Peptides against a protein of PDB entry 6DSZ. Designs and how they scored, part 123

Target 1, 361 residues: chain A of PDB entry 6DSZ
Amino acid sequence: NYVVTAQKPTAVNGCVTGHFTSAEDLNLLIAKNTRLEIYVVTAEGLRPVKEVGMYGKIAVMELFRPKGESKDLLFILTAKYNACILEYKQSGESIDIITRAHGNVQDRIGRPSETGIIGIIDPECRMIGLRLYDGLFKVIPLDRDNKELKAFNIRLEELHVIDVKFLYGCQAPTICFVYQDPQGRHVKTYEVSLREKEFNKGPWKQENVEAEASMVIAVPEPFGGAIIIGQESITYHNGDKYLAIAPPIIKQSTIVCHNRVDPNGSRYLLGDMEGRLFMLLLEKEEQMDGTVTLKDLRVELLGETSIAECLTYLDNGVVFVGSRLGDSQLVKLNVDSNEQGSYVVAMETFTNLGPIVDMCV

## One batch from the design tools (peptide; made by RFdiffusion4, then SolubleMPNN)

Design b2_p15_8_s3 (from b2_p15_8, 8 letters changed)
Fold by OpenDDE base, seed 4:
Structure b2_p15_8_s3 (fold): chain B 361 residues (1-361), chain A 15 residues (1-15)
Amino acid sequence: as target 1 above (361 residues)
Amino acid sequence: SREELKKALEELEKE
């Protein structure tokens, strides 16, 4: 009897930061294939709290806080289209991860999208959006009393969605997405009507973006709008203002992940395919009427890390670099650069033993 | 500018 001690997966395929264990605790949640690791961020580093086995590879992992919840809930979607909403409960020393809601969101008909599964949550927690199949946008209404996750599809005319996010500050849930057609890549917005189960015209669109535009970042208020990241350019649009930069430094390697540093969306971390870590800076212009507009965008090279699959800013200039291809890292951002011009110092490294192919025997 | 980056990084250490 070869007890193949199934080595625990070490490759990180997702990470999120929030307040999952309590309202006060800062948590790092790490997805490693079928495993969810929950940490508390402390001054001493990451304290492990719980490891949870999931019923499949985690494809989407997002924290969200519905109105009247004291702490964040966790949405997980697996690669097999099992969806759940998880809650952390602690009663004394007893820790339990409770499934608040679950469901399977697989469709019998549809072409799985080549760009993979995208899952997004409305910032106001009105719905979850899923791009699972070409030409479909799946909506899961968020209802507190429903233990069964029910979803419906809205037809997307745009068959080749590259990335999609919910925008902030919208009266109705509004998605912003990059899509490709025969004419190139474009950005479009739609309002999502839960009542009518259809899309309405969104506030803005931008036709003919960069051909390699690959990521949408929804920007919180006061800026609002979205950042579109390409191979050669970074653009901002909010319906009223458009701004584009083309910093030569980003042409060297494709940006593959991002994370918001500030709650107000003034700073973002960007990681590229070579493990370079950048800061994207949104410069404010305060108008005399108290309105804040975007003055400029800047990209600054911070240093080099493991190739990030995901990034998450923790606190105090500490960043978790989740890596699939290399070792994951905790890194510190320093105010002053070293002799090599790097602002990044590795604090801790988490050995990646490589892709554990869970051979389901 | 490097000064703006420095300022941005200094703000992170104060949070």
Scores: peptide ipSAE 0.404, ipTM 0.895, DockQ to the pose 0.889; fails the geometry check
Fold by OpenDDE base, seed 2:
Structure b2_p15_8_s3 (fold): chain B 361 residues (1-361), chain A 15 residues (1-15)
Amino acid sequence: as target 1 above (361 residues)
Amino acid sequence: SREELKKALEELEKE
């Protein structure tokens, strides 16, 4: 009996930050296949708190704070469509991860989307949205008393959704998505009616965006709207204002991940397929009436890291670079560049041993 | 400008 000590997975496939262990603690949560690692961010670095074995490969991992919760809850969806909402509880030295709600959201009918699973949470915590299958948008209403995650589907006319997010500052839950049709790629919005279980017309649309538009970033208030990232361009739209930039530096490699730095959405980190780290900056203009509008977009190269699968800004210019293909890193952003013009310094490196090939013997 | 990036990075150290 060779007890093959199953090596723990080391490839990172997701990361999030928030206040999961307490209202005061800043946490980093890392998904490594079926494993969830929970850290507290400290001045000394990452302090491990708990590791949790999940019931399958983590496909979606998002923190959210429903009204009246003191700390964040964790939504997880697995690749086998098992959904749960997790809560951290500590009583002295005893640490428990409690399942508040769970359910299986698999449909018997539908084509799984080729671009994989997308899971999003409404900023006001009204619902979870899931793009699992072509031509369907699954909605999980968020109800505090519901231990069973129930979902319903809304039919999408748009069969090939590339990316989708919930917008901020909308009276009703509103999605913004990039989709592809025979004419190209487009951006559209829909309001989601929980009552009628249907889509209503959203506030805006943009037809014929860049052919390689791949990501949507929902921008918080006061700006609102969304950023659309392509291969050659970055565009902003909020229904009233449109702005586009085409910085030559982003054409060299495809941007594959992003993370918001500021709660107000003034800065974002961007990572590309070459491991380049960028700062996207939203320049504000304050109007005479006190309204804030977007003046300009800028992209600045910070430096080079491992190829990011996910990025998470922590605090004090510290960034976690979650890598699937290479070693994950904890990096510091410096105010002054080094001799090579880099603002990035590696603080810690986490060795990636590669995919655990489950040799089913 | 490098100055705007510097300002943006300086703001991260104050938190």
Scores: peptide ipSAE 0.404, ipTM 0.896, DockQ to the pose 0.804; fails the geometry check
Fold by OpenDDE base, seed 3:
Structure b2_p15_8_s3 (fold): chain B 361 residues (1-361), chain A 15 residues (1-15)
Amino acid sequence: as target 1 above (361 residues)
Amino acid sequence: SREELKKALEELEKE
């Protein structure tokens, strides 16, 4: 009996930061195919806490904190449409990952979307949204007492959704999405009615955005609205204000991932297909009435890293670069650039052995 | 400006 020690997957396909183990601990959670790795972020670096095997490839991994929870819960969706909500529980030396809720959200009828699985959580934790199939938006209502994740579909008229997020500061759960039709790419918003199980008209839309608009970033209050990232441009819209920049530096390679640095959405990290790391800066303007508006957007090149599949800011200028194609990295952002003009220093590198073909024998 | 980036990066070290 050759116990083929199944080589652990090393390619990162998702990462998130939050307070999962406790309210006080800062955690890094890393998805490596079917494996979830949980770390505590310390001054000395990443401390491993737990590794969890999932019953499928992790396709969505998001932390969220429902009202009245002391720490974050973890939503996971697998590529086989198994959904779960996980809680970390420690009792002395015993560490348990508790499944609070689970369900299979697969539909019998539907065309899987070419852009893959998108999973999003309403910032007010009212629902989870899933774009799994063309022309459908799946909603999982978040209810504390429900151990079974029940979902329903809302028909989406826009068949080719590129990316979707929930907006912040909305009375009703509101999605913002980039979609493509024969006329080009557009941005639209819908309110999601849980009661009626339908879409209502959202607060705004932007027709004829950049042809290669690929990502939506929901911006927290006080700014609100969304950032739309394209190949040539970065745009902001909140219904009242529109702003666009077209920095030449972003044309060199496609931006493929982003992460919010500040809770208020003033700074974001952007990663491109060449492994360039950028900071997107939102400049605020305080109006005479005390309202904060977006004055300008700026993009600054920080340096080079491994090609990021995902980025997550930790603390103290430390960033985890999750890579699928290369080695993952823990990097530090320095205040002063080096001789090459880079603000990025690699602190730790995690060797990627490539795609483990899970030969399920 | 490089100064504003510097300021933004300085804020990260204080958090």
Scores: peptide ipSAE 0.401, ipTM 0.896, DockQ to the pose 0.805; fails the geometry check
Fold by OpenDDE base, seed 5:
Structure b2_p15_8_s3 (fold): chain B 361 residues (1-361), chain A 15 residues (1-15)
Amino acid sequence: as target 1 above (361 residues)
Amino acid sequence: SREELKKALEELEKE
């Protein structure tokens, strides 16, 4: 009897950074198919804390901190629409991952979206939004006392949503999304009413964006608004200000992932399909009244990594590059470039052994 | 400019 020890998944399909184990600990959480790996980020590197088996492939993994929580909670949605909110608890040496809430959010009727599952959390932790099916936006209200994740659907007129995020600094939860219609790709915003279970008109829209606009980045205050990433252009809009850049360097390969470096949204990491790592910089201008406005957008090539499925900035210029197609990496961003003009140095490489053939035993 | 990138990277090491 060859017990083929089913090789653990090594391909990374998601990563997030936050304070999950404690308020003080910086954590890296890595999704590898059905496996969640939890690390503490230390000056010495990544310290493994816990591995958690999930009942299904992780499709969404997001950290969030509701008001009055001392540390982050983890939202997970599986590819089979099982949702849970997880809490880390430690009592001495005993580590437990507690399910605070759970539910199945599958609909009996709906066309699963071709671009897959999108899950987003309102920055003020009022709700979770899910794009699971075309023409539907699912809302999970966040209530502390509710162990059962209940959801409702709001109809979207826009059937082909490409990407969606919650905006920052909005009185009501507000989504910003890229959608495609027969006329092209567009950006629209909606306010989400929990009371009425409907969309209200959002603060702004941008019709006829770049045809290959694929990602929305919600920008924190003081800038607010959103960045729209395309194949040829990067644009910013906040309702009052519009900026666009078309750096030739991004035309060479499609940007496929991003991560915010600064809490204030001044810098982002961008990864493309060739494994190039970029920094997107938001240049601020301080007005005479003390308001901060966006002056310019810049893109700088940092170097090359494995092709990122996900990126997450840790601390001290250290970045985790989660790769599905290649080896994942821990990389350091250096102040000075090497002889090749790269600012990126690989610190650690995590071998990807390829797709686990789910041998259904 | 290379100087702005350098400054941005220097700020990451100070945090």
Scores: peptide ipSAE 0.415, ipTM 0.898, DockQ to the pose 0.837; fails the geometry check

Design b2_p15_8_s4 (from b2_p15_8, 8 letters changed)
Fold by OpenDDE base, seed 1:
Structure b2_p15_8_s4 (fold): chain B 361 residues (1-361), chain A 15 residues (1-15)
Amino acid sequence: as target 1 above (361 residues)
Amino acid sequence: SKKKLEEELLKLEKE
C-alpha cells in the first residue's frame, strides 16, 4: 500500500480578505487549485482555521455580505462550472462549512472565453455575474431562500470581453466592461434587469481606450465609477469625470493584479509581471457643496515581491502576495524606505513546489 | 507625494 502522500498544492491561484468566520475576525482565504485554506489574521500572524477540499479547481472565489447577514458568505465557482455559496459556522469547537446554495452553471452551447472565467458580485448583493462564454453574460439572482443556484443568460453583442465588474452606487445592477472589436478596445456599461432578463443602456461609455486596456476596477462611493488599467495608462471614468495618467514606470511591465486597500477606494495595490508592487492613489478634492471628486491619480513604486497572481491587503500595512509562479509572501509596507529605496519587507515566505502535475493515473 | 503615502501607511499602522 503505497500511501502516495498526495503533495498538497502550493501554487496560489486566488486570495480574498474579509469577515468569513465571524463579524469580528479578519480572514485570509487562499485558493490552491482544489484546496481552500482559511486563516484568521492575528497580531502574531496567520492562524490556520480550516482547509476545505473542493470538487474541482477553484476559478472564482469572492466574499460578499447580503443585507442582514452579520458576516460574509463565500461564492466559489470551479473550472467545471460548479457554483456554491458557503457559510462558516462555529458552535464551540465544532467548525462547519455549510453549503447555503449550489448549482451547475455550465451551458450546452457556447465557446468558452479565451481570457478564462470571470465571476463578479453586485455590491448590493442583488446578483452574481459570470462571463463564461463569448457573447453571453450569465446571471445568478441572489435569493436568500434559494438553495439551488439558478442562472439565466443575457446575450452580449460584445463577443470579446476582456474584463468586467459591477459598479457601485447604481439603482439597478450595472456592469462596466472592457471589450475588443475590430476598431480597438472600448469601455461600456449596461444595466442588468433581473425582471426582464435583459440589458438596458448603462450610464456611460468610453470608445477607443488604450489598445492594451486589460482590467476594470469598480470604485466605491464617494468617487464611484471605474478605473481602467492598460499597459501605458491608467484612466478613471464615472460618467461625469474623466481623468487619465500615463506614468512611465508602468510601461516596463504589465500590471496583472490589483487589490483595494481603503474601503472608500482611495488606494489600490497593483502588481506587475516582474513582481513590482505599486500603490495607486486617488487624490480627493472636496467641493464647496461637500461633494468629493477625484482631483488626480498617482502611482508610486513600493518595492518588489514574488510575481503576484493575486494581492490582498490584510491590516496594519500587511499584504498577502499570492503567487502561482513563485513563493507566496506576507509582506509589510513601511512608511520609510530601506537602504535600497524599498517600502516592502518580506515577513513570511510560503514555498511553492511548482505545479502539481495531476498525473491522471 | 512620498509624504502622503507615508502618512496614509502610518494611519493604517495605528488603527
Scores: peptide ipSAE 0.012, ipTM 0.442, DockQ to the pose 0.698
Fold by OpenDDE base, seed 2:
Structure b2_p15_8_s4 (fold): chain B 361 residues (1-361), chain A 15 residues (1-15)
Amino acid sequence: as target 1 above (361 residues)
Amino acid sequence: SKKKLEEELLKLEKE
């Protein structure tokens, strides 16, 4: 009997930060295949709190705070379409992860999208949106008393969605998405009617964006709107204002992940396929009426890290670099560059032993 | 403190 000590997965496939353990604690949550690791961020580093086994590979992991909750809840979707909402509870030394709601959101009919599973949460916590299948947008209404996650589908005319987000500051839940058709890539918005279970016309669209436009970032108020990241360009649109930059430095490697640094959406971390770490800056202009508008976009190279699958700004210039292909890192952003012009210093490295290929024999 | 980081990161905007 070879007790194959199943090595714990080390490759990171997702990370999020928020207040999951308490309202006051800053947490880092790391998805490693079927394993969820929960840390408290401290001045001394990452303190492990709990590890949780999931019934499948984690495909979506998002923190959200419904109205009247004291701390964040965790939405998880697995690659087998098992959805759950998790709550952290501590009673003295006893730590429990409670399933508040669960459901299977698999459809019997539909082509799984080649770009994989996308899961998003409305900033006002009205719904969860899922792009699981081509030509379908699945909606899970968020209700406080619902222990069973019920979903419905809305038909998308756009069959090839590349990325999708909920926008901020919208009266109705509004999605912004990049899609591809025979004419190229485009950006569109839709309002989501929970009542009628349909899409209404969104506030804006942008036809013929960059051919390699791959990511949507929803920008909080006061700016609102979205950032569209391509291979050669970064564009901003909010319905009233359009701005595009094409910094030569981003052409060298494809940007693959992003994370918001500032709650107001003034700065974002960007990671590319070569492990370069960038800061995207939104320069504000305050108008005489007190309105804030976007003046410009700027990109700065911070340094080099492991190739990020996910990035999470923590606190005090500390960033977690979750890597699938290399070692994950905890890095410090400095104000001053080193002799090599890098603002990045590795604080801790987490060895990646590679994907455990579960050879189901 | 959150304030010190905002001040340090704001220095990156001024240099």
Scores: peptide ipSAE 0.012, ipTM 0.402, DockQ to the pose 0.145
Fold by OpenDDE base, seed 3:
Structure b2_p15_8_s4 (fold): chain B 361 residues (1-361), chain A 15 residues (1-15)
Amino acid sequence: as target 1 above (361 residues)
Amino acid sequence: SKKKLEEELLKLEKE
């Protein structure tokens, strides 16, 4: 019996930052195919805490903190539609990852969407939303006592959803999504009624956005609304305010990932297909009534990294660059540029050995 | 301005 020591996967397909091990610990969680790696972020770097084998490729990995939880919980969805909510528990030297809830959310009918699995969590932790199949939006209500993740589908008239997020600051859970129809790409919002299990009209829509609009970023309060990332443009809309920029620098390569830097949504990291790292800045304007509105959007080129599959800001200008195609990196964002004009310095590089074809023999 | 990004990165180091 040759125990082929299965080579550990090295390609990163997801990363998240939050407080998973404790309320005080800053964690980096990395998805590498079927493996979850949990780190504590320290002044000395990444301290490994636990590796967890999942029963399938991780397709969605999101941290969330329900009301009355002291630390974040982890939602995972696998490519085989196994959903779970995980909790970290430490008791002395014993480290356990507890499954608080689980379920299979696969439908017997439906066309799997071409843009893959999208999983999103309502900022108020009322529900999880899943776009798994064309013309369906799956809802998992979040209830404290639910050991079984029960889901239901709402029919979505828009068959070709590109990206979807929950908005912040909404009385009811509200999704914002980019979709394509024969007339082009559009942005629409829907309120999600848990009671009626239907969509209600959302607060706003934007017809005829950029033809290559590919990502939705939900913006926290006080700004609210959403950012729409395209190939040539970045737009903001919140129902009352619309603003668009078309910086020539983003046209050179497709932006493929983003991460919020500031809790208030003032800054976002953007990564493109060439490994360029950008900062998107939301310039605020304080009104006479004390309301904060978006004045302008700005994009700044920070430097070059490995081609990011995912980005996550840690702390103190440190960013984890999760790469599927190249080596993952810890990078430092500096205030001053180096001699080459880059604000990015690689601190650590994690060798990617390529896709381990899990030959499950 | 470059200076505002500096001040904001420095704020994150002080919290």
Scores: peptide ipSAE 0.007, ipTM 0.408, DockQ to the pose 0.466
Fold by OpenDDE base, seed 5:
Structure b2_p15_8_s4 (fold): chain B 361 residues (1-361), chain A 15 residues (1-15)
Amino acid sequence: as target 1 above (361 residues)
Amino acid sequence: SKKKLEEELLKLEKE
């Protein structure tokens, strides 16, 4: 009896950092196809806590903290449209992952989007937004008083959404998205009305962005607004202020992932298709009235890593580089460069054995 | 035009 020990998936397709096991623990959560790995980040490195098998490939994995929760909850959506909200519960030595909510969010009618599944959570935890199908935006209200999470669709006029995020600091949940039409790529905002189950006009729009604009980063307060990343340019817009940079260094390879370093949104990690790691810096200007405005955007090359599918800043300059194509890494960001001009030092490498051929038994 | 809202239920597991 050859027990073919089915090799566990090693290719990373998502990662997130937060406080899932407790309010005090810093966790790294790693999605590897159908497997969720939960780690505690310690001074000694990553401590494995639990592995969870999911009934499908993880397509969305986001941590969120509803009002009055002491720790983060985990939203997962699978490629087969199975949604769940998970809670970590520890009772002495017994560790359980509780399903707070579950359901299938697959529509009977709709064209699956060619850019895949996008899942986002409102920063104030009012709703989850899902772009599953062209011309539809699915909303899952996050109401504590509702014993039943009722997902509903809002029609999008914009059929070709490239990326979408919820903005910070909005009275109503507000999405910002890049979309493509026959005239090019554009950025638009919509307010989401839970009561009317419709879109209202958002605070701003930016027509005719860069033709290869591919990512939206929602920026926290005090800056607010969004960063739009293209092939050649990085732009910032918040309704009142617009800034654009076109650093030659980003033209060499497409930026494919990002992660916020600072809670205030002053720095972001960017990873490209060549495994280059960048820091995007938002330079602040303090006005005489005490308001903080964006002065400038700057991009710095930090070094080279494995080609990132996802990035997450942990703590103390440690970054997890989740790779699908190569080995995942823990890397240290240093203040001083090495002899090669790199600020990146590999701390640990996690061997990628390639795609598990799902032998459907 | 009444935006056809398809509502699907996510079941909360009641404690």
Scores: peptide ipSAE 0.064, ipTM 0.631, DockQ to the pose 0.012

